Peptides against a protein of PDB entry 6FRK. Designs and how they scored, part 249

Target 1, 411 residues: chain A of PDB entry 6FRK
Amino acid sequence: NEEVLNAMLKEVCTALLEADVNIKLVKQLRENVKSAIDLEEMASGLNKRKMIQHAVFKELVKLVDPGVKAWTPTKGKQNVIMFVGLQGSGKTTTCSKLAYYYQRKGWKTCLICADTFRAGAFDQLKQNATKARIPFYGSYTEMDPVIIASEGVEKFKNENFEIIIVDTSGRHKQEDSLFEEMLQVANAIQPDNIVYVMDASIGQACEAQAKAFKDKVDVASVIVTKLDGHAKGGGALSAVAATKSPIIFIGTGEHIDDFEPFKTQPFISKLLGMGDIEGLIDKVNELKLDDNEALIEKLKHGQFTLRDMYEQFQNIMKMGPFSQILGMIPGFGTDFMSKGNEQESMARLKKLMTIMDSMNDQELDSTDGAKVFSKQPGRIQRVARGSGVSTRDVQELLTQYTKFAQMVKKM

## One batch from the design tools (peptide; made by RFdiffusion4, then SolubleMPNN)

Design b2_p25_4_s1 (from b2_p25_4, 14 letters changed)
Fold by OpenDDE base, seed 5:
Structure b2_p25_4_s1 (fold): chain B 411 residues (1-411), chain A 25 residues (1-25)
Amino acid sequence: as target 1 above (411 residues)
Amino acid sequence: EEELLKKLKELNELLLELLKIQNEV
């Protein structure tokens, strides 16, 4: 029995190390799981594998819980949220994602760019904010981040903003000058919350980086980015352990909607390769797929229009990246779609939708859209000109639609 | 819950078919 336990724990420990879980945390987990498993209860014929998996799951849940309640903004107050993190962590993109999240929840939200070090930081923030219709502040001429942050916070407080997000300078290295600048900004604006943004793909370096930020700045929240890719998220456990701060959100892609509240159980289930059935159910419920009953009925009748395809592409885009949806299903490994193929697939879907936006209702609602275009080739040229694409791109879309409509007719 | 699982299966089948069509192109 002890040999079987040790063999299974070795397999789990290997999988956790391959998931970028810190070696110290894996050792502690192994000891905690050994102490939590009664070897006598394992003799009673319970599936030893399920018992070990459940003990591992419980210990991982404890590692993600810092025992500290997450900060939450107060409605009708001015809440100042300062972002800190290394360059390339996704900090600036995450500021925009968080601002957009609160705006969609009916909060009066704004963004401040206090990154004076990176050329084009303000242009990047302005571009993201403008696309999301989020008010923003920054300077092209002011070089002191303390002045920009103070002026921006004062401006948006006077305008009765409820969520004021401040993006700070990220550095490539942990430099003392960066930490002093962050402290000066924090002292000037007196943030209600300091958010550390961490890249999940840095693996074993997550602990040392998260600790260096916590030792210098009062980090109260963590956001983990780049969970859309080969990063299995084990670095998130290291960030919680080092910062003693809760993960509040995760970034799950490059789109502004690729951002979700952190849930402990789904995250650990995914980390163990058990799938995220609960998060999949929640995403399906958020999509209001009840409107898809009419589509499923049409599909059962072998009817499929270009509009029905457009609505499906909208639903797919609302669900987020396909690899994440597939990675939430038990038995679909995360390896089924390479990282590069997903952004390319989403860009391809957006291009296809832009082509369909140039179609008329007669073309979109036809039970044989391809035949409408084949009968009047001038429609292809009109749609191509309207969408800024080649006539070949429109023909490729119609070819894909025809393959799909033929498949639906055979169902 | 069973109805949601059924809708999820049907959606996943549709998504897999869309993905197959994209990979055959």
Scores: peptide ipSAE 0.011, ipTM 0.410, DockQ to the pose 0.145
Fold by OpenDDE base, seed 3:
Structure b2_p25_4_s1 (fold): chain B 411 residues (1-411), chain A 25 residues (1-25)
Amino acid sequence: as target 1 above (411 residues)
Amino acid sequence: EEELLKKLKELNELLLELLKIQNEV
């Protein structure tokens, strides 16, 4: 029994190391799992594999729980949230994502750019904020981040903003001058929450980075970014262990909506490659896909129309990033879509939908849509002119539809 | 719950097929 346990724990430890979990945490987890498993209970005919998996899952949940309640903003108060993190961590993008999240929840939200070190930091923040219709503050002339942060916080407090997000300078390295600047900003604005933004893709460096920030500033929350693609997020455990602070949100892509509240169980399930069935259920329920019962029923009958395809493209676009959807499906690794391919895929879906917007109901509702177009080629030219695309683009759409309708007929 | 899981599986299969079609192009 002990040999079997040790062999299975070796496989789990290897998978956790491949998920960027810190070697020290993996060793500790192994000993905790060994101590939590009664070898005598494993002799009683229980599925040893399930017991070990459950024990591993339980210990990973404990590693992501710092035992500290996450800070939450108070309604009707001015909540100042200061962001800290290295350059390239996704800090500035995450500020915009968090601002947009709270704005969509009906909070009066604003952004302050106190990054004076990076050329174009304010332009980037302004671009993101303007696109999201979020009020922003910053300077092109003031070089002191303390002045900018203080003036911006004062302005937005006086204007009764509820969520005041301050983006700070990031550097490529843990430099003392960065930490001094962060301390000066923190002392000036007295933030209600300090959020450390960590890039999950830095792997084994997560612990050392997170510790360096916690040793210098009172980090109270963690946001983990770049949990899209190759980063399995094992570095998040290292960040929690080092900061003793909860993960509050995760960044799951490049879009402003690619941002979600941290959920421990779905995250650990994903880390173990079990998928996120619960998060997929939640997303399906949020989409009110009750109207998909009619589609599922059509699919069971091998019926699929161009309208059904259009509705599915709308549903996929509403579900958010394809990488996130795939990463929620058990057995589909995050590696299935490269990051660059996702925005292009979304743009392509939008193009296909625009072509279908130029189709008539007879074309959309035909169970043999491709044959409707093949019998009357003038329809292709009409749709192409109506959507501003080539006749080739319409033919490509019809080819894709035909492939899909053939798959549905085989189901 | 089992019916929801079945519907989700069917939806996931559909989404996977849509995604495969996107990756083949």
Scores: peptide ipSAE 0.017, ipTM 0.427, DockQ to the pose 0.096
Fold by OpenDDE base, seed 1:
Structure b2_p25_4_s1 (fold): chain B 411 residues (1-411), chain A 25 residues (1-25)
Amino acid sequence: as target 1 above (411 residues)
Amino acid sequence: EEELLKKLKELNELLLELLKIQNEV
């Protein structure tokens, strides 16, 4: 039993290290799991794998909990939120995402660009803010970030803004001057919350970077970015451990809507490759997939048309990147589709939809679409010409449809 | 909630089959 436990813990520890979980945290988790597992309960014939997985899950949940309540903005008050983080962490994009999140919740939200170091920082923030219809402040002439931040905060306080987000400069190589500037800005504006933005893709460097920020600036919240497809969530655990601050949000892509409140249970489930059923439910509910009832009823009757396939491709496209959808499905790891394969898969879907856009209602609504085309081969040539594809591409689509329709008939 | 979970399972199974079809091409 102890040998089996040690073997299974070795596999889990390897998977966590491959997920960029810090080696110290993995060692601590291993010891905590060993101490929490009753070897006598393992002897009782319970599924040893499920028991170890549950113990690992429970210990990972503890590693994500800093024991500190997350800061939340107060309605009807002026809440100043200062962003800090390295250049390329997604800090500026995350400021816009957070501003948009609060704006959609009915908060009077604004953005301040106090990044004077990066050429075009203000233009980028202005572009993002204008697209989202978020009020913004910055300067093209003022070079002191303290002046810009102070003036912007004062302006938006006087205009009774509830959420005032301040983006700061991120420097790559001059850590001391960056930290001094951040401290000067923080002292001038007296933020209610300081948010550290961390890129999950930096892997094992997450601990050292997060610690460097926490040792210089009073970080109270963490936002983890680039948790799209390939991002190994293990760096998030390192950030919490180093900052002793809660993760409040995660960035899940490049779009302004690719931003969600951090949920511990779904995140750990996803990290373990268990999927995110709750996030998938939430995403399906946001898509108002009530129209899927008619499809589900057809599928139960073993009926599947080319139109039903087209509608499913539209639903898949509305759900967003395949990597995100797959990462929510139990048993599909985030690595199942590389980012390259995702764009190619979306291009393939668009090609298939373009072929179907050249089909008529008789072809689309037939319960045996393949037989309609087989009886009248001239239909294949018409569809091929209408969609600008080869007759082979149309035949390949019909072959795929036939395979799928046969699977639906067996369900 | 159980009905939603059932619908989600059916949708997931359908998505998985669509994805398999795409990976075979």
Scores: peptide ipSAE 0.017, ipTM 0.437, DockQ to the pose 0.093
Fold by OpenDDE base, seed 4:
Structure b2_p25_4_s1 (fold): chain B 411 residues (1-411), chain A 25 residues (1-25)
Amino acid sequence: as target 1 above (411 residues)
Amino acid sequence: EEELLKKLKELNELLLELLKIQNEV
């Protein structure tokens, strides 16, 4: 029994190390899991794998909990949020995502660019802010980030903004000059929250990076970026451990709305390859699935039309990037769809919808849509001409529909 | 909640099969 436990723990530890979990945390987790598992209960024929998985899950949840309540902005007050983090961490993009998140919730939100070190930082922020209709401040002439931050904060305070986000210089490395600049900015603007932005893809460097920031500035919150890529998110555990600060949000893509509140359970489930059932439930609930009850009832009866397929494609497109959906499904890693395959898959889906937009109600609502087209081949030619595609593309869609309708009949 | 979870599981299985079909084309 102890050999089996040690073998299974070795596999879990290997998977966590491959997920960029810090080696010290993995060792501590292994010891904590060993101490939490009663070997006598493992002898009683309980599924040893499930018991170990549950113990690992419970200890990972503790590693993501810093024991500190996350800061939240106060309505009707001026809340200054300072962003810190390395260049390439996604800090500037994350400032815009956070601003957009609060703006969509009805907060009077603005952005300040205090990054004077990076050429084009202000242009990038201005471009992102303008696209999102977020008010912004910055300078093309002022080189002191303290002056820009102070003037911008004062301006937006006087204009009664509720959320004032300050983006700072990130630089390429942990340099003392960067930390002194961050400290000077923080002292000048007196932020209500300091947010450390970390790239999840930096792997084992997450601990040292997060610690270096926390040792110099009073980091109170963490945002983890690039969780849509090959980064399995193990570095997030290192950031929490080093900063003793909660993860408040995660960046899940390149779009301004690819940003979500951090949830511990879904994140750990995803890290273990268990999927994100809660995030999937939330996304499905956001889709206002009153229309999906009728679809689910049809599916239970083995009924599936081309319209039902079109509505499913609309739902998939509304759920956002396929990589995020797949990453929520148990047993599908984030690696299953490269970013290239996702854009191609979305383009294919949109092409299929464009073909269906050229179909009539009789074709869309037929319980045997493929047979309607097979009986009258002139329909294929009409749809192909209407959608600007080949007759082959329409036949491929009908073949795909037929395969799908056959699977629905087997459900 | 259990019924929603069951419906979601069915939807996920359906989406997975859609995605498999798209990767085979």
Scores: peptide ipSAE 0.018, ipTM 0.442, DockQ to the pose 0.089

Design b2_p25_4_s3 (from b2_p25_4, 12 letters changed)
Fold by OpenDDE base, seed 2:
Structure b2_p25_4_s3 (fold): chain B 411 residues (1-411), chain A 25 residues (1-25)
Amino acid sequence: as target 1 above (411 residues)
Amino acid sequence: EEELEELLKKLRELLLEIQKILDET
């Protein structure tokens, strides 16, 4: 029993190290899991793997909990949020994502560019803010970030903004001068929250960087970016441990909507390759797939029509990127998250739907749609002409439908 | 919980076949 436990813990520790979890945290986790596992309960024939996974999961949940309640903005007040982080961390993009998130929630939001060091920083912020219809402030002539931040905060306070986001300079090599500048900005604007933005792809360097920021500036929140890449997010645990600050949001892509509130359970589940069951349930519920009691009943009876397939394609298109949905399902590894095929897959789905838009109710509602078309080949030519596609494209759709309908009959 | 696991399993199987179909097109 102890050998099996040690072998499974070695596998989990290897997977966590490959997920960029800090070696000190992995060692501590291994000790805590060993102390939490009752070897006597494991002897009684319980699923040893499930018990070890549960113990690992519980200890990882503790590692992402700093024991500090996340700061939340107060409605009807002026909330100043200062962003700090290295250049290339996704800080500027994350400022725009956070502003857009609060704007969509009905908050009066604005952006301030206090990055005077990076050429084109203000133009980049202005482009992102303009696309999202977010008010912004910055200067092309002022070189002091303290002046820009102070003037911008004063302006937006006077205009009764509720969320005032300040983006600061990110530097790679002049650490002391950067930290002094950030401290001067923080002292001048007195932010209600300081957000450290961290790139998840930095791996084992996350702890040292997060600590360097926390030792100089009163970081109260963490945002982790680039979780859509090959980074399994283990660096997030190191950031929480170093900053003693909660993760409040995660960046899951390059789009302004690729931004979500941090949830501990889904994140740890995904880190362990268990999928995001909770996020999948939330997505399924947001789609009102429960309003398809009729579809679930049809699937239970092995019935599947071309209309049912059309409705499923509409649902997939509403869920967002198909890769993200697959990445929420247990046992689909992060490797299915290859960005390259998403736009092409969505274009293919739209093409298939356009073909089905040229079908009649008898064709769409038939429990054997392929047989309706095989009995009357003139229907294929009608649909092809109506949708502006080849007869071959319609035959390919019917072949795909037949594969689906056969699968549903086996379910 | 069992009904949800069964629904998630069915959804997984459906999504896998959708992905295969999208990869074959």
Scores: peptide ipSAE 0.020, ipTM 0.384, DockQ to the pose 0.109
Fold by OpenDDE base, seed 4:
Structure b2_p25_4_s3 (fold): chain B 411 residues (1-411), chain A 25 residues (1-25)
Amino acid sequence: as target 1 above (411 residues)
Amino acid sequence: EEELEELLKKLRELLLEIQKILDET
């Protein structure tokens, strides 16, 4: 029994190390799991694998909990949020994502670019802010980030903004001068929250980097970026351990909407390759249940129309990036869709929907849509002309529909 | 819970077939 336990723990520890979990945390977890497992309960014929998985899950949940409540903005107050982090961490993009998140929640939100070191930092922020219709401040002439941050914060305070996000310089090569600049900015603007932005893809370096920031600046929150890539997110545990600060959000792609509140349970489930069943349920429930119940009932009866397929494509588009949905399914790694393949897949879905928008109700609601088109080839030509596509594209859609309808009949 | 698991299973199967179709195109 102890040999089997040690073998299974070795596999789990290997998988956690391969997930970029820091070796010190993995060792501590191994000891905690060994202490939490009752060997007597393991003798009683309980599924040893499930017990170990549950113990590992429970100890990982503790590792992402710093024991500190996350800061939350106060409605009707002026909340200053300062961003800190290395260049290339996704900090500037994350500022825009957070601003957009709060704006969509009905907060009066603005952005300040206090990155004077990176050429084009202000243009990048301005571009992102303009696309999202977020008010922004910055300078092309002022080189002191303290002046820009102070003036921008004062301006937006006077204009009664509720969320004031300050993006700072990220430097890779001059850590001391960066930290001094960050301290000067922090002292000048007196932020209510300091957010450390970390790239999950840096793996084992997450601890050292997060610690370096926390040792210099009073980091109160962490945002982890690039969790859509090959990074399994184990570095996030290292950041929490080093900063003693909660993860508040995660960046899950390049789009402004590829940003979500951090949830501990889904994150640990994903880290263990269990998927995000809760997030999948939440996303499925955010899809209007009434349309889903009618679909489920049709699927139970083996009925599937072109309209049902259209509604599924709408649902996939509403659920967000398909890579995120797949990444919520147990056994689908984040690697299943390269970022390039996602935009292409979404463009393909949109093209298919545009073809279906040129179909009539008789074609869409037919239980044998492919046969309707096969009996009257003139329908294919009409739809092709209406949607601005080739007759081949319509035939490909009908072939795809036929594959789906056959699958549904087997379900 | 059982209905939800069955729904999630059907959804997973559907998403898998969608992905295969998107990968084949």
Scores: peptide ipSAE 0.020, ipTM 0.381, DockQ to the pose 0.088
Fold by OpenDDE base, seed 1:
Structure b2_p25_4_s3 (fold): chain B 411 residues (1-411), chain A 25 residues (1-25)
Amino acid sequence: as target 1 above (411 residues)
Amino acid sequence: EEELEELLKKLRELLLEIQKILDET
């Protein structure tokens, strides 16, 4: 029994290391799991794999909990939120995502660009803020981030803003000058919350980076970015352990809406490849797929049109990255589509939709669309010319549609 | 809940078939 336990724990430890979980945390988890498993309960014929998975899940949940309550903004008050993090962490994008999140919830939200070091930082923030209709402040001429941050905070306090987000300079290296600047900004504006933005894709470096920030700046919250990538999120555990601060949000893509409140159980479930059923339900509900009762009825009757296929491609494109959707489904790991294959798959979907945009209602709404085209080959040539593709590309689409329609008829 | 489980099942089946179509292209 102990040999079997040790073998299974070795597999779990390997999988956690492959998920970018820090080696110290994996060792601690191994000892905690070994101590939590009663070998006598393992003798009772319970599925040993399920028991180990449950013990691992429980210990991972404890590693994500810093024992500190997350800061939350107070309604009707001025809440100053300062962002800190390395350049390329997604900090500036995350400032815009957080501002947009609060704006959508009816908070009076604004953005301040105190990044004077990066050329075009203010233009990037201004572009993102303008696109989201978020009020912003910054300077093209002032080089002192303390002055910009102070003036911006004062301006937005006087205008009774509730959420005041300050983006700071991120440097490429842990430079003492960056930490001094961050401390000067923090002392000048007296933020209610300091948010450390961490890139999950740096893997095992997450602990050392997060610790370096916490040792210099009073980080109170963590946001983890680039969880849409190859990063399985194990670096998030390292950030919590190093900062002793809760993860408050995660960035799940490049879009301004690719931002969600951190939920411990869904995150650990996803990390273990169990999927995120709750996040899938939330996404399905956000898409108002209930308005597809007509589609669900058609599918129940084995009816499937080219229009129905087009609408499904639109729904997939609205759901965001296909890898993220698959990663929410139990039994589909986050690795099921490489990022390279996803952009290519989305480009393929867009190409197929462009071909379908050149079809008429008779072609789109036919329950036997392939037969409509087979009876009148001139339709294929018209669609090919209209969409700027080969007649072969249209035939390939019709072949794919036929395979799908045959499958729907067997359901 | 049952309607949602049925919707999720159909969505899963649909996504799997779309994935196969994308992998064959």
Scores: peptide ipSAE 0.017, ipTM 0.347, DockQ to the pose 0.095
Fold by OpenDDE base, seed 5:
Structure b2_p25_4_s3 (fold): chain B 411 residues (1-411), chain A 25 residues (1-25)
Amino acid sequence: as target 1 above (411 residues)
Amino acid sequence: EEELEELLKKLRELLLEIQKILDET
């Protein structure tokens, strides 16, 4: 029994190390799991694999719980949120995602660019903020981040903003000058929350980086980015352990909507390759796919139009990256789509939608759209010209649609 | 719950076929 337990724990420890979980945490987890498993209950013929998996799951849940309640903004108050993190962590993009999240929840949100070190930081923030219709502040001429942060916070306080997000300079290295600048900004603006942004893809370096930030600034919250890639998110455990701060959100892609509140249970389930059924249910419910009663009813009747396909592509794009949706479904491994294939797949979907945007209602609403185009080849040439694609690209779309519609007729 | 499971099943089937289409292109 002990040899079988040790063999299974070795496999779990290997899988956790391959998921970028820190070696110290994996060792501690192995000891905790061994102490939590009753070997007598394992002898009684219970599924030893399920018991070990459940014990591992419980110990991982404890590792993502810092025992500290997450800071939450107060409605009708001015809440200053300062972002800190290395360059390339996704910090600037995450500021925009968080602002957009609160704006969609009915908060009066704004963004301040206090990154004077990176050329074009303000232009990038301005571009993201303008696309999301989020008010922003920054300077092209002021080089002191303390002045920019102070003026921006004062301005937005006077305008009664509820969520004031301050993006700071990220550097490639943890340098004392970066930490001094962050402390000067923090002292000037007196933030209600300091958010550390970390890249999940840095693997075993997550602990050392998160610790270096916590030792210099009062990090109260963590946001983990790039959970769309090959990173299984094990670095998130290292961030919580090092900062003693809760993960409040995760970044799940490059789009402004690829951002969600952190949930412990779904995250650990995904880390173990069990899928995230709850997150999939929540995503499906957020899409109001209940309005798809009409679609489900059409599918039950074997009816599928180009418009119905277009609406499904819109739903997929709203759900975020396709690999993440698949990774939420039990039995789809995280390896099913490489990160490069996902951006390419989203670009392909967007191209297909652009072709369909050049179709008319008669073409879109036909129960046999391919037959409408086959009867009048001039329609293919019109759609190709309207969408800026080849006639071959339109024919490929119609071939794909025909395969789909034939499958729906067999359902 | 049963309607949600059926919806999730249909969504999974649709996603799998969209993936096959994307893999064939």
Scores: peptide ipSAE 0.021, ipTM 0.357, DockQ to the pose 0.095

